# Designs tried in a protein design run: peptides against a protein of PDB entry 5JXT. Part 117

Target 1, 319 residues: chain A of PDB entry 5JXT
Amino acid sequence: SLLPKKEINVYIGMSEMQVKWYQKILEKDIDAVNGAGGKRESKTRLLNIVMQLRKCCNHPYLFEGAEPGPPYTTDEHLIYNAGKMVVLDKLLKRIQKQGSRVLIFSQMSRLLDILEDYCVFRGYKYCRIDGSTAHEDRIAAIDEYNKPGSDKFIFLLTTRAGGLGINLTTADIVILYDSDWNPQADLQAMDRAHRIGQTKQVVVYRFVTDNAIEEKVLERAAQKLRLDQLVIQQGRAQVAAKAAANKDELLSMIQHGAEKVFQTKGAFGTMAEKGSQLDDDDIDAILQAGETRTKELNARYEKLGIDDLQKFTSESAYE

## One batch from the design tools (peptide; made by RFdiffusion4, then SolubleMPNN)

Design b2_p18_6_s4 (from b2_p18_6, 11 letters changed)
Fold by OpenDDE base, seed 4:
Structure b2_p18_6_s4 (fold): chain B 319 residues (1-319), chain A 18 residues (1-18)
Amino acid sequence: as target 1 above (319 residues)
Amino acid sequence: SRRLSYFERLRAAEAAAR
């Protein structure tokens, strides 16, 4: 029988470099961030800020001129300059030692490019599929990963490209390096490993940058998922889940944690204390804290009715 | 064809700028 998947949100602090770039993104559009742009501020401008902040949460090298060089070399700086890479690097060592195989999903093909360089640097054998991968190359990559005795440890996928009905049940670990705005896209990604034919416990690690835009992306996704579930259960098909964030929702998401980011000198959380020198105990602590916060998040949304879930205002969940 | 990695693209751009 297929075991239920375990889903754990892994809350990760920004590196010092990520904090600096996050500050720079907010400062560049400070009038927008403060809501001073009034009625003239385009939804497009806010969407652009959100996209830059999400890039920063993933890796600062997604920005031109962020990478140290010339010369441009693959080295430890690729890891320590992004909190998610520091955690990923330790987690992958554990996953490999336990004899597991891992799918890594991202929204950003350019992040997969960084993860390819990382895989080569660490000597991890991998496959890759993104939106630009030809159909024949996709089939070849899937077959190479799924073959009996495959030496491919990692499969790198864009979430939407990996969602296309493929079977990857030869992996038992799923890492969502970032979250989709549509929680169904992430579920479809998980279901590549969590499907008939899986013989192991599937564990999903969802990376979430702490005190940043990604917490609000996660909250929005969880809210939408719960709303979709309740609408289906109650037969209220007329509750069109608001498909796109409005201007005020986007502004609130951008503002989340911004003040603390501006006040922060250096890195956040465990990244401030240990940087790249995380040990196995630090990873266990991060995972345990993540499991607790995941349970709390789920419990928060399970208590909300349809009417509460339609109100995206952060204020209504604290009464 | 092997897709150039992120760093391979950066190195190629660096080499073209010299």
Scores: peptide ipSAE 0.024, ipTM 0.595, DockQ to the pose 0.608
Fold by OpenDDE base, seed 1:
Structure b2_p18_6_s4 (fold): chain B 319 residues (1-319), chain A 18 residues (1-18)
Amino acid sequence: as target 1 above (319 residues)
Amino acid sequence: SRRLSYFERLRAAEAAAR
């Protein structure tokens, strides 16, 4: 029988460079961030801020002029300038030693470009598919990854490309490098490994930048998922989970952790203590803390009814 | 200018070899 998947959120601090860029994004649109734009503040402007903050959480090199150079080289700076890359680098080493194979999902094809450079730099053999990959090339990549004795350790996917019903049960680890606004997209990604033909315990690591917008993206996704489950169970098909955040929700998400980010000099959380010098014990501590916070998050939403789940609790960034 | 990914560099090299 297929074992239940294990899902853990991995909460990761920003690097110093990420903090600096996160501050810069907020400062550039400070009037919008403070809600001073009033009724004139467009939802589009807030969505753009959210998109930039999510890029920052993924990797600062997604911004023009962020990467050190010229010359633009692939080196350790590709790793230490992003908290998620530091954790990924250590985690992949562990996963490989365990004889596991890994799917890495992102919403951002440009992040997959960074991950390709990283894979080459570390000597990890990989496959890649995204939204632009031709159908024939997708089939070839899947077949190459799934073949018996495949030397391909990593499969890099956009979450949308993973949604195509493909079978990747030859991998037992799933890393969600970032989360979709729609939790069903992430579930569909996980279901590429967690399907008939899987022989191992599937483990899903969801990377979440701590004290940043991604916590609120995660909370919103968890809330929506629970709401969708309850609607299905109760037959209340009319509870359209509001697919798109409103302006106030977006503003609250942007404001989450912003004050602490402005006050922070240097790196954040796990990245402040050891930076790129995380050892195996530090990774275990991060995973254990993540497992605890994941259980707490799930327990929070399991107790809520439909009416409570429809209220986006804007816990103000000030509580 | 932004850095080229490994894939972009490969395509650029292939284009330069033609």
Scores: peptide ipSAE 0.071, ipTM 0.656, DockQ to the pose 0.241
Fold by OpenDDE base, seed 5:
Structure b2_p18_6_s4 (fold): chain B 319 residues (1-319), chain A 18 residues (1-18)
Amino acid sequence: as target 1 above (319 residues)
Amino acid sequence: SRRLSYFERLRAAEAAAR
């Protein structure tokens, strides 16, 4: 029988470089961030800010001129300049030591480019699929990963490309490096490992940048998922959860943690305390805290009815 | 300039060796 998935949100502090770039993104559009644009503020402008903030949460090298150089090198700076990479680096060592194999999903193909460089730098053998991967190359990558005795440890996938009906049950760990706006896309991604033919406990680690926009992306995704589940269960097909965030929702998401980011000098949380020097105990503490916060998040939305979940899409729960 | 992927660097190196 297939064991239930264990899903853990892993809340990760920003590196100093991420904080600096996050501040710069907010400062560049400060009038929009402060809501000073009023009714004239473009939804497209807010969506662009959201996209830049999400890039920052993933890796600062997604921005032009962020990577140190010339010379441009692949070295430890690729890791310590992004909180998610610091945690990933430690977590992958543990996963490998356990004899597990891992799927890493992202929304951003350019992040997979960074992860390829990281894999090469650490000597991790990997496969890659994204939205530009030819069908034949996709089949070849899947077959290479799934073959008996495959030496491929990591599969790098964009969430959308990974969602397309493939079987990756030869992996037992799933890392969602970022979250899709549609929680169903993330479910479809993790279900590539959590499927008939899986013999191990599937564990899903969802990376979430703490005190940043990604917390609100996660909350909105969790709310939508619960609403979708309740609509299916209650047969209320007419409750099309408004899939697109409104301007006020986007603004609230952009503003989340912004004040603390502006006040912060250096890194956040465990990244401020330990930076790249995270040990196994620090990882255990992060995972334990993440498991607790995940339970609390789920419990919050499980208690809500359809009508409450619909209202919460309009009311920020933090009045 | 954006960071090149490992594969992009390999292709660039192969192209430069031709």
Scores: peptide ipSAE 0.075, ipTM 0.642, DockQ to the pose 0.245
Fold by OpenDDE base, seed 2:
Structure b2_p18_6_s4 (fold): chain B 319 residues (1-319), chain A 18 residues (1-18)
Amino acid sequence: as target 1 above (319 residues)
Amino acid sequence: SRRLSYFERLRAAEAAAR
């Protein structure tokens, strides 16, 4: 029988380099961040800021001139310069030791390029699929991963490419390195491992940069998912979940944690305390804290009705 | 080990696609 999947949000602090780049992104558009652009500020500009902040949360090397060099090297700097990579590096060792296999999803093919370099550096055997992967190569990669006795530990996928009906039940761990704006895309990604033919407990780790834009992306995705569920349950087909954030919602998302980021010298949270020296006990603490916050987040949205969820802006979350 | 940066790889791929 298929066991219910476990979903755990893993809240991760930014590295020092991420904080510096996050500050730089906010400073570049400080007038927009402060709402000084008023009605003239384009939704496109705010969406661009959100996209840059999400890139920063994933890895600072997604920006031109961020990577140290020349010479450019594959070394520990690829890991310690991104909080998610530090946690990923420790978590993958644990996952491998327990005899699990892992799907890693991202929205960004460019992040998969970094993860490939990381896999090679750590000696992890992997497969890759993204939106540019030819159909034949996609089949070959899936077959290579799923074959009996496959030595491929990791499958790297873009969330949307991974969502296309494939079976990856030979993996039992799913890492969402980032989240889609559409929570259904992430669910579809999870369903590649959490499907008929799975024999293990599927565990989903959703990486979320703490005190950053990604918390608000997650909250909005959770709100939308709950709204979609309630609409289906109540037969209220006319209640379209607001598919696109408005300008004020985008601004509120950008502003979230911005003040603390500006005040911060160095890294955030566990990344400030331990950085690359994160041990197994630190990982257990992060996972336990994440499980607690995940339960709290779910409990918050479970109490809300359709009307509350439609009116619920990120600001009403703290009243 | 030495590697190309992401942007060096991107430029190389763009040059190969032309």
Scores: peptide ipSAE 0.124, ipTM 0.713, DockQ to the pose 0.061

Design b2_p18_7_s1 (from b2_p18_7, 10 letters changed)
Fold by OpenDDE base, seed 3:
Structure b2_p18_7_s1 (fold): chain B 319 residues (1-319), chain A 18 residues (1-18)
Amino acid sequence: as target 1 above (319 residues)
Amino acid sequence: MTPRQKERLKKEEELLKE
């Protein structure tokens, strides 16, 4: 029988470089961040800020002029300048020692380009699929990854490209490096490993930048997922329509943790304490804290009815 | 070489010509 998947949100502090770039993004549009634009502020402006903050949470090198150089080298700076890369680097070493194989999903093909540099730098053999991958190359990559005795440890996928009915049950670990606005896209990604033919316990690690916009992206995704489940169960088809974040929700998401980011000198959390020198005990502590916060997050939304979930999407604009 | 490595190498070669 297929074992239930274990899902753990991994809450990760920003690196010093991420804090600096996060501050810079907020400062560039400070009037928008403070809501000073009022009713005249465009939803497009807020969506752009959200996109830049999400890029920052993924990796600073997604911005032009952020990468150190010239000379432009692939070195440890690729890892220590992004909290998610520091955790990923330690986690992948553990996963490999356990004899597991891993799918890494992102919304951003440009992040997969960084992960390719990382894989080459660490000597990890990988496959890649994104939205631009030709059909034949996609089949070849899947077959190369799934073949008996494959030396491919990592599969790099964009969440949407990986969602296209592929079977990757030869992997037992799933890393969601970032989250889709639609929780169903992330579920479809997990279902590439968590499917009939899987023989191992599937573990899903969802990376979430702590004290940043990604916590609110996760909360909104969890709310939507619970609402979708309840709508299906209760036959209330009319409720599903509030899919797009409004301006006030986007503003609240942008403001989340912004004050603490402005006050912060250096990195956040374990990134401030250990930087790139995380050990196995630090990873265990991060995973245990993440498991606790994941249970708390799920328990918050499991108690809510359809009407409460609809109110929370409206009242989270006033709290 | 990765796509990013090729792009960086090209940028360095362009900077050395200026």
Scores: peptide ipSAE 0.447, ipTM 0.884, DockQ to the pose 0.533
Fold by OpenDDE base, seed 2:
Structure b2_p18_7_s1 (fold): chain B 319 residues (1-319), chain A 18 residues (1-18)
Amino acid sequence: as target 1 above (319 residues)
Amino acid sequence: MTPRQKERLKKEEELLKE
């Protein structure tokens, strides 16, 4: 029988470089961040800020002129300049040591480019699929990864490209490096490993930048997922949970943690305490804290009815 | 050489031409 997935949100502090870039993004549009634009602020501008903040949470080198150089080197700076990379680097060593194989999903193909450099730098053998990957190359990559005795440890995928019905049950670990706005896209990605033919416990690690916009993206995705589940269970017509955040929701997401980010000199959380020198105990502490916060998050939404979940989406629809 | 390594090499070559 297929074992249930174990899902753990991994809450990760920003590196010093991420904090600096996060501040710079907010400062560039400070009037919009402060709500000074009012009704005149375009939804497009807020969506652009959200997109830049999510890029920052993934890796600062997604911005032009962020990478140190010339000369451009592939070294430890690729890791220590992004909190998610620091945690990923330690977690992958553990995953490899236990004889697991891993799918890494992102929304951003440009992040997969960074992860390719990382894989080469660490000597990890990998496959890659994104939205631009030709059909034949996609088949070849899947077959190379799934073959008996495959030496490919990592599969790098964009979440949407990985959602396309493929079987990757030869992996037992899923890392969501970032989250989709649609929780169903992340579920579809997980279901590539969590499918008929899986013999291991599938573990899903969802990376979430702590004290940043990604917490609000996660909360919104969890609300939507719970609403979708309740609507299906109650046989009510698909209350199409308004798929797009309104302006006030976007503004609230942008403002989340912004004050603390502006006050911070250096890195956040475990990144401030340990930087890139995380040990196995630090990883265990991060995973344990993440498991606790994941249970708390789930318990918060399990208690909410359809009407409660709709109020959070509808209070902003009638003003 | 990764796609990103190729992009960096191009940027270095462009900076050397200026």
Scores: peptide ipSAE 0.448, ipTM 0.889, DockQ to the pose 0.680
Fold by OpenDDE base, seed 4:
Structure b2_p18_7_s1 (fold): chain B 319 residues (1-319), chain A 18 residues (1-18)
Amino acid sequence: as target 1 above (319 residues)
Amino acid sequence: MTPRQKERLKKEEELLKE
């Protein structure tokens, strides 16, 4: 029988470089961030800020002029300048030692480009699929990864491209490097490994930048998922979950953690204390804290009814 | 050669022409 998947949100502090870039993004559009644009503020402008903040949470090198050089080198700076990369780097070593194989999903093909450089730098053998990958090349990559005795440790996928009905049950670990706004896209990604033919316990690690917009992306996705489940269970087909965030929701998401980011000198959390020098105990602590916060997050939304889940009120997260 | 390696090589070649 297929074992239930274990899902753990991994809450990761920003690196010093991410904090600096996060501040710069907010400062560039400070009037919009403060809500001073009022009724004249375009939803498009807020969506652009959200996109830049999500890029920052993934990796600062997604911005032009952020990468050190020329000369451009691939070295440890690729890892230590992004909190998610620091955690990923340690986690992958553990996963490999366990004889596991891993799918890494992102929304951003440009992040997969960074992850390719990382894989080459660490000597990890990998496959890649994104939205631009030709159909034949997708088949070839899947077959190369799934073949008996494959030396491919990592599969890099965009969440949407990986969601397309493929079987990757030869992997038992799933890393969601970022989250989709649609929780169903992430579930579809997980279901590439968590399917009939899987013989191992599937573990899903969802990376979430702590004290940043990604917490609100996660919360919104969890609310939507619970709402979708309740609508199906109650037969209330009329509750079209408002799929698109309104302006006020986007503004609230942008403002989340912004004050603390402006006050922060250096990195956040374990990134401030140890930077790239995380040990196995630090990873265990991060995973344990993540498991606790994941249970608490799920418990918050499990208690909410349809009417409460429709009210994206900023207040319900603090009671 | 990765996509980023190709992009960086191109940028370095462009800077050498200036």
Scores: peptide ipSAE 0.460, ipTM 0.890, DockQ to the pose 0.663
Fold by OpenDDE base, seed 1:
Structure b2_p18_7_s1 (fold): chain B 319 residues (1-319), chain A 18 residues (1-18)
Amino acid sequence: as target 1 above (319 residues)
Amino acid sequence: MTPRQKERLKKEEELLKE
């Protein structure tokens, strides 16, 4: 029988470079961030801020002029300048040592470009599929990854491109490098490894930048998932989960952690203490803390009814 | 050569022409 998948949110501090870029993004639109634009502030402007903050949480080199150079090098700076890369680097070493194979999902094809540079730099053999990958090349990549005795350790996928019904049961680890606004897209990505033909325990690591917008993206996705489950269970088809965040929700998401980011000189959390020098014990501590926070997050939403889940209450998640 | 390596090489070549 297929074992239930284990899902763990991995809460990761920003690097110093990420903090600096996160500050710059907020400062550039400080009036919008403070809500000073009132009714005149466009939803589009807030969506753009959200998009830039999510890029920052993924990797600062997603911004023009952020990467050191010329000359441009592929070196340790690709890792230590992004908290998620520092954790990924240590986690992949452990995963490989365990004889596991890994799917890495992102919303951003440009992040997969960074992950390709990383794979080459570390000597990890990989496959890649995104939204631009031709159908034939997609089949070839899947077959190359799934073949008996494949030396391909990593499969890099965009979440939506990976969601298209493919079988990747030859992997047992799933890393969601970032989260979709639609939790069903992430579930569909996990189901590439977690399906008939899987022989191992599937473990899903969801990377979440701590004290940043990604926590609110995660909370909103968890609310939506619970709401979708309750709507199905109760037969209440009319509860259109408001698919699009309203202006006030977006503003609240942008403001989350912003003050702490402005006050921070350097990196956050374990990134401030150890940076790229994370050891196996630090990774275990991060995973244990993540498992605890994941259980707490799920327990909060399991107690909420449909009417409560329809209210984006930033406050009700922390009581 | 990765997509980013190709992009960086082009940028370096452009900067050397200026």
Scores: peptide ipSAE 0.470, ipTM 0.894, DockQ to the pose 0.669

